Peptides against a protein of PDB entry 4QMF. Designs and how they scored, part 170

Target 1, 175 residues: chain A of PDB entry 4QMF
Amino acid sequence: ESSFMTLFPKYRESYLKTIWNDVTRALDKHNIACVLDLVEGSMTVKTTRKTYDPAIILKARDLIKLLARSVPFPQAVKILQDDMACDVIKIGNFVTNKERFVKRRQRLVGPNGNTLKALELLTKCYILVQGNTVSAMGPFKGLKEVRRVVEDCMKNIHPIYHIKELMIKRELAKR

## One batch from the design tools (peptide; made by RFdiffusion4, then SolubleMPNN)

Design b2_p30_3_s1 (from b2_p30_3, 11 letters changed)
Fold by OpenDDE base, seed 4:
Structure b2_p30_3_s1 (fold): chain B 175 residues (1-175), chain A 30 residues (1-30)
Amino acid sequence: as target 1 above (175 residues)
Amino acid sequence: MEEEEEKRRKEEEELKKIEKKVEEELKKLF
């Protein structure tokens, strides 16, 4: 039997309580058990004797990880699909200065979210910038590109340069 | 099929609009 646990921040508790029945129903289809512990502030997923696909527990692990990082349930539950991968990029460790961190994180979103939306469209990923993490969901190729852009942004490389590079590459691939 | 094609068309139109905005923002960085 395999199990995975993820802690969640207190500000996420109310939302997780609200959607937990939907989480349970989604995981029950795969015979994965789940537990929400409001005292510890944890989510747990477990295989059961009826779990047919052993690999689904890794997707269930990723589901609770995404939910802990503020990904909405209707988006996070897509991780259970075979063609869907995810990444949780830690961005908090690149910069010690809080103001510099906030400025670099804001560059990733850009004016009216246009920078982030461009990156989502070019990589075919969903991207959520929240706190000290960026959560991404999509194809492995797109996730690799997202991680590069996000990490480089925290290293003071403006995302717009990568976006222009990805646009050029997309135009060249159409020929 | 048609819904996916229409979605792709809309995404391409959005990208073309964003490209112009990206070019404008690039010009502001120089």
Scores: peptide ipSAE 0.102, ipTM 0.702, DockQ to the pose 0.046
Fold by OpenDDE base, seed 2:
Structure b2_p30_3_s1 (fold): chain B 175 residues (1-175), chain A 30 residues (1-30)
Amino acid sequence: as target 1 above (175 residues)
Amino acid sequence: MEEEEEKRRKEEEELKKIEKKVEEELKKLF
């Protein structure tokens, strides 16, 4: 039997309570058991004797990880699909100065969210910038590009440069 | 098939709008 646990911040508790029956139902289809501990502030997923696919527990682990990082359930549950991958990029450790961190994190979103929307469209990923993490979901190739842009942004490389590079590459791939 | 083609067309139109904005912002930064 395999088990994975993740902690969630207190501000997620109310939301997680509201969707937990849907989480349970989604995991029950794969014979994965789950527990929401409101005292500890944790989510646990575990295999059962009826779990057929041993790999699904890793997707269940990723589901609770995404939920803990403010990804909404209708998006996070897509991780259970075979073709869907995810990444949770820790951004809080790249910059010691709080103001520099906030400014660089804001560059990922851009004016009216246009930078983030461009990156999502070019990579075919869902991207959520929240707190000290960026959560992404999509094809493995797209996730690699998202991680590069996100990490480079925290290293003071402006995302617009990478967006233009990805646009040029996309245009060249159509010829 | 038609819904996926319409989705692709809308994504292409949005990318073209964003491309113009990116080019304008690049001219300001460099």
Scores: peptide ipSAE 0.106, ipTM 0.698, DockQ to the pose 0.047
Fold by OpenDDE base, seed 5:
Structure b2_p30_3_s1 (fold): chain B 175 residues (1-175), chain A 30 residues (1-30)
Amino acid sequence: as target 1 above (175 residues)
Amino acid sequence: MEEEEEKRRKEEEELKKIEKKVEEELKKLF
C-alpha cells in the first residue's frame, strides 16, 4: 500500500473541513482512501486493495498538495484528469531580502493581475501566487514555460520579456 | 462546440488587449 501525507497551515483548516466530503467522494471513485487530521494539521491519501490504477495515488498526492497551497477544490480536483498536470514552484529561497522578494512576486501578478492573466492564457495554465509558492495546473509544455518565467522573475528577469516572446511564438504558429 | 469557440474568441480578444498593454510597458522599461 502506498500513502502520501501533506501538512497544511492552520488558516486552511476551516476551508478543508467544509470541502472534505467532496474530496472523499472524488477519491472514492478511484478507490483511494483519504484522512483529514485536524490535530496534526495533515491530509493523507492511501491506496486500497480495490485501487485499480496504482498511478492515481500520485494524482491524489498532487490534489492534497494543491489544497494545502490554497488552490480551491473545484480547480484542484481537475488534477485527477489524465490530461492535467501540476507544479508547485517554491519562490521563497531566491531572495533573502523581504522587500525585494515582495517586489519580484508583485511583478508576476502585475497591474490589476494582467501579467498573470497573460501568462495563464499564453501557457493554457491556471496559476495561483500564494505566499512562498506559485501553484500551476495545465499541460506539461505550459507548466515548463510557467516555471521558467516564475524562476527568472525571482532572478530579476522581468516577466514582460517572456510574455512578449510567447506572443511572438503564438503569432508565428498561426501562419 | 459553439460555447468553446466563443470562449476561444473571448480569450483571443483579452490577449490582444493585454498585448497592447505589454507593448506599452516594454516601451517604459527599455
Scores: peptide ipSAE 0.107, ipTM 0.702, DockQ to the pose 0.045
Fold by OpenDDE base, seed 1:
Structure b2_p30_3_s1 (fold): chain B 175 residues (1-175), chain A 30 residues (1-30)
Amino acid sequence: as target 1 above (175 residues)
Amino acid sequence: MEEEEEKRRKEEEELKKIEKKVEEELKKLF
């Protein structure tokens, strides 16, 4: 039997309570058991004797990890699809100064979210910037590009340089 | 099929608009 647990912050509790029946139903299709512990503030996923695919427990682990990081259920549940991968990028440790951290995180989003939307379209990923993490979902190649851009942004490389590079590569691939 | 093609067309149009904005912002940095 394989089991994975993740902690969630208190501000997620109300939302997780409202969607937990939908989480249970989605995981039951794969014979994965799940538990929401409101006292500990944790989510757990477990294989059962009826779990046929051993890889699905890793996707269930990723589902609860995404939910803990504020990804909404209709998006997070797509992780159970075979072609879908995810990454949770920790950004809080690149910069000690809080104001510099907020400024660099805001550059990743950009004016009206346009920088983030460009990065999502170019990488074919969903991207959520929340607190000290960036959650991404998509193809492995796209996730690798997202991680590079996010980490470089926190290292003071402006995302627009990578976006321009990805745009050039896209135009060259059409010719 | 048509809905997916329309979605791709809208994403292409959005990318072209963002590309122009990115080029304008790059010109301000140099």
Scores: peptide ipSAE 0.105, ipTM 0.698, DockQ to the pose 0.045

Design b2_p30_3_s2 (from b2_p30_3, 10 letters changed)
Fold by OpenDDE base, seed 2:
Structure b2_p30_3_s2 (fold): chain B 175 residues (1-175), chain A 30 residues (1-30)
Amino acid sequence: as target 1 above (175 residues)
Amino acid sequence: SEEEEKKREEEKKELEEIEKKVEEELKKLF
C-alpha cells in the first residue's frame, strides 16, 4: 500500500491540531488513512484495503503538502476535487542576498496585495506567498502562468509586466 | 552614474504608470 509523509514547521502545530479531525473526515470519504505526528512534526497519508481510487492518494499527498505550507484547510481540501490542481513553488534558492529576496517576494504581493490579487484573478488561481514558497491552486493552465510569474519575479522581472501581458491576452480572447 | 540613476527613475515611473493602468482595468473587472 502507498504512503506519503510531509514535515511541517513548529509554528503550524497548533493550527494543524485544530483542523486534524476535519482532515481525517475528508480523507475517510476516500478511504485514505492519515496520521498527525506531533513529536516528529509530520503528517502521513496512506491507502487502505478499501481505497478504490488509487489516484486519490496523490491528492492526499498534495493536501498535506499544502497544509504544511500554511494553506488554510477550507482552501487546501479543495485539492481532493478532480478539477483542482496545485503547485508549491520553491522561491528561496533564486537569490542568495536576504534583502534582495525579501524585496522580490514583496513585489509578488505588491501594495495592499493588489499585485497578487491581480495575478489570482487573471490565472483563476488561489495564491499564497509564505516564507520560501508560493503555494497555488487552480487549473493547470493558470498554475503554469503563476509559476512563470513567480520564478521571473525572483529573477528580477517585475510581475506587473506579466500582469499587463495577461490582461492583453484576456481582452484579445474576448474578441 | 547620473545616467544610470535617470534610467532607474524612468523605469520606476513606467512601472508606476503600468500599475495604475492595471488597477484601473482591474476595477472594471471587479
Scores: peptide ipSAE 0.045, ipTM 0.568, DockQ to the pose 0.238
Fold by OpenDDE base, seed 5:
Parts: sequence; C-alpha cells; structure tokens
Structure b2_p30_3_s2 (fold): chain B 175 residues (1-175), chain A 30 residues (1-30)
Amino acid sequence: as target 1 above (175 residues)
Amino acid sequence: SEEEEKKREEEKKELEEIEKKVEEELKKLF
C-alpha cells in the first residue's frame, strides 16, 4: 500500500475539520483512504486493495498538499480530474530581507489583484499567493509559465514584462 | 455551450482591459 502524509499549520485546523467529510467522500469514489490527525496536525492518504488506478494516490497527495497551503476545498478537489495539474512554488528562500520579500511578493498580486488576475487568465491557471508559497492549478503549459513568472519576480524581474510577452503571444495565436 | 461562449467573451473583454492597464504601467517603467 502507498501512503502520503502532509503536515498542516495550526491555523488551518478549524477549516480542515469542517470540510473533512467532503474530502473523505471525494476520495472514497477512488477507493483512497484518508485520515485527519488533529494531535499531530497531519493529513494522510492511502491506497486500498480496492484502488483501481494506483496513480490516483499521487493526485490525492497533491490534494492534501494544496489544502495544507490554504487552497479552498472546492478548488483543491479539482486536482482529482485527469486534465488538472498543480504546483506549489516555494518563494521564501529567494530573498533574505523580509521587507524586500514582502515587496516582491506584493508585485505578484499587484494593484487590486490585477497582476495576479492577468496571470490567471493568460495561463488558464488558478493561483493563490499564501505566506512563503504560491499554489497554482491548471494545464502543465500554464503551470510552467506561472512558475517562471513567480520565480523571476522573486529574482527582481517585474511580472509586467512576462504579462506583456504572454499578451503578444496570445495575439499572434489569433492570426 | 452558450454559457461557455459567454464566459470566453467576458474573459476576452477583461483581458483587453488589463492589456490597456499593462501598457500604461509599462510606459511608467521606461
């Protein structure tokens, strides 16, 4: 039997308790077992003898990983679909200075969230900026673009340059 | 579906509005 465990921060406990029956029901459709451990602060997913597709355990692993990083259940559960992939981009180690980190992270969101919204539309991804990570869900091509923009932003390349490039590519694809 | 087409048209309009804002921001950086 294959199993994966993910720790979650204490501030997620209340939310995870409220949605755990929905998580269980979603995974039961694939014969994946799951456990919420409130003492350890962990989520575990496991294959069973009735699991038809053993590869679904990797999607279940990604589900609990997304939930631990504050992705809402109605969005996170879409990872179980065949056409959906995800990425959890660690951004906390690119910059040692906290103020510089906060400024660069804020550039990903932009004024009124417009920069983030532009990236979501152009890449066809869902994107959540939370703490020291950026969680993204969507097609593999879009996820690759998101990771590039996010990492470059933390390396002091403003997202606006990539947004303009993606817009040009979109216009060229219409011809 | 008609609903999907409507959503695509709304997303297109939103992208066009964002493009204008992006172009304005680019002019400030150069």
Scores: peptide ipSAE 0.062, ipTM 0.638, DockQ to the pose 0.046
Fold by OpenDDE base, seed 3:
Structure b2_p30_3_s2 (fold): chain B 175 residues (1-175), chain A 30 residues (1-30)
Amino acid sequence: as target 1 above (175 residues)
Amino acid sequence: SEEEEKKREEEKKELEEIEKKVEEELKKLF
């Protein structure tokens, strides 16, 4: 049997408690067991003797990883679908200066969240910027584009440049 | 489904509005 564990921050505890029965029900459909440990602050997923698809445990691992990074359950649970992939991009290690980090992270969101929304629509991904990570869910092609834009933003390449490029590519593909 | 088509049309309209705003911000950067 395979097992995966993910730690979560304390501020996430109350929310995880409220949705844990829904997590359990979603994983039970695949015969995956799960445990919420409030003392350690961890989530665990495990295969059982009844688990038919051995690959589903990897999706269950990704589910708890997304939940730990503040992705809401109704969105995170979509990872169990075959056509859905995810990525958790660590952004906290690109810049040592806190003010510069905050400024670059804010560029990903943009005024009124418009930059982020544009990126979501162009890549067909869900994107959540939270703390030192960006969580994304969607098709593999879209996720690759999101990772590029996010990492380049932290390397001081403004997201608007990539967004404009994606817009042009989209218009050219319609012709 | 009809609901999925409506959602796609709304997303297209929203993207078009954001595109205009992004172009304005590009002009400020360069």
Scores: peptide ipSAE 0.076, ipTM 0.647, DockQ to the pose 0.042
Fold by OpenDDE base, seed 4:
Structure b2_p30_3_s2 (fold): chain B 175 residues (1-175), chain A 30 residues (1-30)
Amino acid sequence: as target 1 above (175 residues)
Amino acid sequence: SEEEEKKREEEKKELEEIEKKVEEELKKLF
């Protein structure tokens, strides 16, 4: 049996309880068992004797990771699709100063969320900036671009610069 | 599908609108 466990923060408990039946149903289609432990604050996924595709457990692992990082279930469950990949980018360790961290994290979102929306559209990714992580879902190429922009933002390279570069590259690719 | 094409066109239009805003913000930063 292959098994993966992910801890979740206390503030996520209420939501996870609400959607856990939907998680169970989605994973049951793949014969993956799952457990929500409210005492430990953990989610576990595991293969069963009836699991046909051994690779699906890795997607189930990614599902619970995304859920732990506040990705909504209707979005997170898309990770079970073959063409969908994800990345959970830790951003909390790039800057020791909390105020500087918050400012740089806010740059990823931008005014009215326009910076984030532009990045999502250009990379064809879903992107959620929450807490000390950025969760992204989409094609591998797009995820690579998202990670670069996110990490560079935390290194004080403004995301808008990369967005302009991506726009130029997109325009050039149309020629 | 036609719905997917419509969605792509809407996303393209939205991106073009955002591009103008991005360019305005770039002028302030650089």
Scores: peptide ipSAE 0.070, ipTM 0.643, DockQ to the pose 0.045

Design b2_p30_3_s3 (from b2_p30_3, 9 letters changed)
Fold by OpenDDE base, seed 5:
Structure b2_p30_3_s3 (fold): chain B 175 residues (1-175), chain A 30 residues (1-30)
Amino acid sequence: as target 1 above (175 residues)
Amino acid sequence: EEEERRREEEERKELEEIEKKVEEELKKLF
């Protein structure tokens, strides 16, 4: 039997308690067991003897990983669909200076979230910038583009440059 | 099919507005 555990920050505890019955019901459809440990601050998913698809445990692992990173349940649960992939991009280690980190992270969001919205539309991904991670959900091609833009932004390449490139490529593909 | 076409047209309009904003921000960077 396979199992995966993830830790969550204390500020997520109240939300996770509220939605945990919905998590349990979603995973029960796939015969995946789950446990919320409020003392340790962990979520665990496990295969059972009734688990038909062994690969679904990896999607269940990704579900609890997304929930730990502040993705809302109605969005995170879509990871259980066959056509949906996710990525959790660690951004906190690219820059040691806190002010420089905050400035580069803010460039990903942009004025009124417009830069992030442009990237979501062009890549067909959901994207959440939270703390030291960027969580993304969507097709593998789109996720690859999101990771490139996010990592390059943390390396001081402005996201607007990549967004303009993606827009040009999209218009050329329609002709 | 009609709901899908309407969604694609809305996404196209949103992208056109974003393109103008992207061009303005690029002009400020260079």
Scores: peptide ipSAE 0.058, ipTM 0.646, DockQ to the pose 0.048
Fold by OpenDDE base, seed 2:
Structure b2_p30_3_s3 (fold): chain B 175 residues (1-175), chain A 30 residues (1-30)
Amino acid sequence: as target 1 above (175 residues)
Amino acid sequence: EEEERRREEEERKELEEIEKKVEEELKKLF
């Protein structure tokens, strides 16, 4: 029997409590057991003797990982679909200066979220910038581009340059 | 099919608007 655990921050507890029955129901369809520990601040997923697909436990692991990083349940649960992948990009370690970190993280979002929206459309991904992580969900090709743009942004390459490049590539691919 | 075409057209229009904004920002950087 395989099991995976993830910790979640205290500010996420209230939300996780409200959706945990829905998490349980979604995982029960795959015979995956789950536990929410409010004392430790953890989520656990486990295979059971009735788990048919051994690969689904890895998707269940990814589900709780996404939930811990503030992804809403209706979006996070899509990870259980075969065609859906995810990535949780750690951004907190690229910059030691907190002010510089905040400025670079804000560039990913951009004015009115337009930079992030452009990146989502061009990559066909869902993207959530939260705290010290960027969570993304979508096709593997799109996720690879998201990671590149996010990491480069934290390395002081402005997302606008990559967005323009992706726009040109998309236009050329439609011809 | 018609709903898919409508979504693709809306996405195209949104991307065209974003492209104009990106071009304006790029012109400020160069």
Scores: peptide ipSAE 0.049, ipTM 0.635, DockQ to the pose 0.048
Fold by OpenDDE base, seed 4:
Structure b2_p30_3_s3 (fold): chain B 175 residues (1-175), chain A 30 residues (1-30)
Amino acid sequence: as target 1 above (175 residues)
Amino acid sequence: EEEERRREEEERKELEEIEKKVEEELKKLF
C-alpha cells in the first residue's frame, strides 16, 4: 500500500474544504482513499485493497500537489487522465532579492497575462504562476518547454525571446 | 539610479510592444 501527503498553505484551507467532497468522489472512482487534515494543513492520498491500477496513486499524488499550489479543482482533476502530465516548478530559489524575484515572476505573466497566454498556446499547456511555484499541466514535450522558459525567466532571460523561437519553430513545422 | 530606471522603463515599454505583436500573431494562428 502506498500513501502520499502534501502540505498546503493556510490561505488554501477554505477552498480545499469546499471542494474536498469532489476530490473524494473523483478519487473513489479509482479506489483511492483521501484525507483532508485541516489541523495539520495536509492532504493525503492512499491506495486501498480495491485499487486496481497501482499507477493511479502517482496521479493522485500529483492531484493534491497541484491543489496545494492553487490550481483549481476542475483543472487539477484532469491529471487523473492518462494523457495528462504535470510539473510544479519551484521559482523562489533563483533570486535572493525579493523585488527582482517579483519583477521576473511578473515577466512570465506579462501585460494582461498575454505572455503567459502565448506560452500556454505554444506549449499546449495550462500554466499557473502562484507564489514561489509555477504549476503546468499538459503533454510532456510542452511541459519541458514550459520548464525551460520559466527557469530561464528566473535567470533573467525574458520569456518573449523563447516565445518568438517557439513561434518560428511552429511556422517551420507547418511547412 | 535615474538613468538605470529610465533604461528599465524603456526596455519594459519595448517588451510590452513586442508582447502585443506576438499576441496579434498568435490570434492569427488560432
Scores: peptide ipSAE 0.028, ipTM 0.525, DockQ to the pose 0.230
Fold by OpenDDE base, seed 1:
Structure b2_p30_3_s3 (fold): chain B 175 residues (1-175), chain A 30 residues (1-30)
Amino acid sequence: as target 1 above (175 residues)
Amino acid sequence: EEEERRREEEERKELEEIEKKVEEELKKLF
């Protein structure tokens, strides 16, 4: 039997309690057991004797990881699909200065979220910028592009430059 | 099939609008 646990921040507790029945139902289809511990502030997933696919536990691990990072359940549950991957990019360690960190993180979102929306469409990924992490979900190729843009943004390379590069590549691929 | 084609067309139009906005921001940056 394989088991994975993740801690979640206190501000996430009320939401996780609300959606936990839906989490349970989604994991039950794969014979994965799950536990929400409100005292510890943890989520646990585990295989059972009835788990047919042993690899699904890794997707269940990723589900609870995404939920802990504020990804909404209707989006996070898509990780259980075979074609769906995720990445949790730590951005907090690239810059020691808090003001520089906030400015670089804001560049990733852009005015009215347009920069982020462009990146989502070009990579075919869902992207959530939250606190010291960026959570992304989508195809492996798109996730690699997202990670590059996000990390380079924290290294002071403006995302708009990379977005223009991705646009040109997309136009060339349509020919 | 028709609903899928419609969604793809709506996504294409949304992307074209975002592309224009990003090009305007690029002109300000460079």
Scores: peptide ipSAE 0.052, ipTM 0.635, DockQ to the pose 0.044

Design b2_p30_3_s4 (from b2_p30_3, 9 letters changed)
Fold by OpenDDE base, seed 4:
Formats: C-alpha cells, sequence, structure tokens
Structure b2_p30_3_s4 (fold): chain B 175 residues (1-175), chain A 30 residues (1-30)
C-alpha cells in the first residue's frame, strides 16, 4: 500500500475541516482512503486493496499538497482529471530580504491581479500566489512557462517581459 | 539613496504603463 502525508499551516485548519467530507467523497470514487489529523496538522492519502489504478495515489498526493497551499477544493479536485497537472513552486528561497521578496511576489500579481490573469490566460493555467509558494494547475507546457516566469520574477526579471514574449509567440502561431 | 529611490519610482511608473497596455491588448484577445 502507498501512502503520502502533507502538513498544513494552522490558518488552513478551519477550511480543511469544512471541506474534508468532499475530499473523502472525491477520493472514495478512486478507492483512495484519506485522513485529516487536526492535532498534527496533517492530511494523509492511502491506496486500499480496492484501488484499481495505482497512479491515482500520485494525483491524491498532489490534491493534498494543493489544499495545504490554500488552493480551494473546487479547483484542487480537478487534479484528479487525467489531463490536469500541477506544480508547487517554492519562491521563498530566492531572496533573503523580506521587503524585496514581498515586492517581487507582488509583481507576479500586478495591479488588480492583471499580471497574474494575463499569465493564466496565456499559459492556460490556474495560478495561486500564496505565502512562500506559487501553486499552478494546467497543461504541462503551460506549467513549464509558469515556472519560468515565477522563478525569473524572484530573480528580478519582471513578469511583463515574459507576458509580452508569450503574446508575440501566440500572434505568430496564428499566422 | 535619493537617486536610487527616484530610479525605482520611474521604473515602477514605466512598468505600470506597460502592464496597462498589455492588459488592454489582452482584453482584446480574450
Amino acid sequence: as target 1 above (175 residues)
Amino acid sequence: EEEEKKKEEEEKKELEEIEKKVEEELKKLF
């Protein structure tokens, strides 16, 4: 039997408790068992003897990782679909200065979230900037583009330059 | 320090203008 556990921050506990029955029902369709431990602050997913597809446990692992990173359940549960991939990009280690980190993280979001929305549209990904991570969900090609833009933003390359590059590439692909 | 702060403010304004233009272009494409 395969098992995966992830820790979640205390501020996520109330939400996870509220949606846990929905998590259980979604995973039960795949014969994956799950446990929410409120004392440890952990989520666990496990294969059972009735698990038909062994690969679904990796998607269940990704589901609990996304939930721990503040992705809402109606979005996170889409990871169980075969065509859906995800990435959890750690951004907290690129800069030691907290103010510089906050400034660079804010550039990913942009004014009114427009930079983030532009990046989501161009990559066909869902993107959530939260704390020290960026969570993304979508096609593998789009996820590679998101990771590049996010990491480069933390390296002081403004996301707008990549957005403009992606726009030009999209226009050229229409010709 | 004042010259560095002025350059950061100018770069911020230019980026905000670029972001607005890109947003307007994206709204036409999507």
Scores: peptide ipSAE 0.026, ipTM 0.513, DockQ to the pose 0.230
Fold by OpenDDE base, seed 5:
Structure b2_p30_3_s4 (fold): chain B 175 residues (1-175), chain A 30 residues (1-30)
Amino acid sequence: as target 1 above (175 residues)
Amino acid sequence: EEEEKKKEEEEKKELEEIEKKVEEELKKLF
């Protein structure tokens, strides 16, 4: 039996309670069992004797990881699709100064969210900036590009530079 | 197929608008 557990912050409890029946129903289609522990503040997924594909437990692990990081259920459940991957990028350890951290994190979003929207369109990814993490969902190639831009932004390389490079590459691929 | 083509065309227009804004921001940074 394979099992994975993730902790969630207290501010997610109310939301996770409301969607947990939908999580259970989505995982039951794959014969994956799940448990929401409100005392510990944890989500657990586990294989059963009826689990046909042993690899689906890794996607179930990623589902609860995304939910713990504030990804909404209608987006997070797409991780169960074969063509969908995810990444949870830790950004809180690149900069010790809180003000510098906030400024660099804000550059990922940009004016009116335009920088983030550009990255989503160019990489074909969903991207959520939340607290000390960036959660992304999409194709492996796109996720690799997102991770590079996010980490470089935290290293003081402005995201606009990478966006311009991705736009040039897109125009060259149309010829 | 028609909904997918329409979505791709909308995404193309959004990217063209973002490209103009990105070029203006690049001119301010360099």
Scores: peptide ipSAE 0.052, ipTM 0.644, DockQ to the pose 0.046
Fold by OpenDDE base, seed 2:
Structure b2_p30_3_s4 (fold): chain B 175 residues (1-175), chain A 30 residues (1-30)
Amino acid sequence: as target 1 above (175 residues)
Amino acid sequence: EEEEKKKEEEEKKELEEIEKKVEEELKKLF
């Protein structure tokens, strides 16, 4: 039997309580057990004797990881689909200066979220910038591009340069 | 099929609008 646990911040507790029955129902389809511990502030997923696919527990692990990082349930639950991958990019350790961190994180979102929307469309990913992490969901190729742009943004390379590069590559691939 | 084509056309139009904005922002950085 395999189990995975993730901690969640206190500000997620109310939301996680609200959606936990939906989490349970989604995981029950795969014979994965789950537990919400409000005292510890944790989510746990476990295989059962009825779990047929041993790989689904890794997707269940990723589900609770996404939920802990403020991804909404209707988006996070898509991780249980075979074609869907995710990444949780830690951005809080690239810059020691708080103001520089906030400024670089804001560049990733851009004016009115346009930079983020462009990156989502070009990579075919969902992207959530929250706190010290960026959560992404989509195809493996797109996730690799998202990680590069996000990490380079934290290294002071403006996302707009990568967006331009991705646009040019998309135009060239249509010829 | 028609809903997918319509979505692809909408995504294409949104990308073209974003591309213009990105080009304008790039012109300001240079």
Scores: peptide ipSAE 0.048, ipTM 0.635, DockQ to the pose 0.047; fails the geometry check
Fold by OpenDDE base, seed 1:
Structure b2_p30_3_s4 (fold): chain B 175 residues (1-175), chain A 30 residues (1-30)
Amino acid sequence: as target 1 above (175 residues)
Amino acid sequence: EEEEKKKEEEEKKELEEIEKKVEEELKKLF
């Protein structure tokens, strides 16, 4: 039997309690058991004797990982679909200076969220910038592009350069 | 099919608007 656990921050507890019945129901369709531990502040997923697809436990692992990183349940549950992948990009270790970190993280969002929205549309990904992580969901090609842009942004390469490159590539692919 | 086509057209328009804004922001950087 395979099991995976993830810790969640205290500020997520109320939300996770509210949606946990929906998590249970979504995983029950795949015969995956789940546990919310409010004392430890953890979520666990495990295979059962009735689990038919062995790969679904990895998607269940990714579901609880996304939920712990503040992804809303209606978006996070899409990870159970076969065509959907995810990535959780750690951004907190690229810069020691807090102000420089905040400035670089804000560049990913941009004015009115336009930089983030451009990146989402060009990569066909959902992207959530939260705390010390960027969570992304979408096709593997798009996720690879998101990771490159996010990491380069933390390395002081402005996202706009990659966005313009992706726009040009999209225009060329329409011809 | 009609809802998917409508969504694709809305996403296309939204991209074209974002494209203009991105080009304006690029012009401020260069």
Scores: peptide ipSAE 0.069, ipTM 0.625, DockQ to the pose 0.044

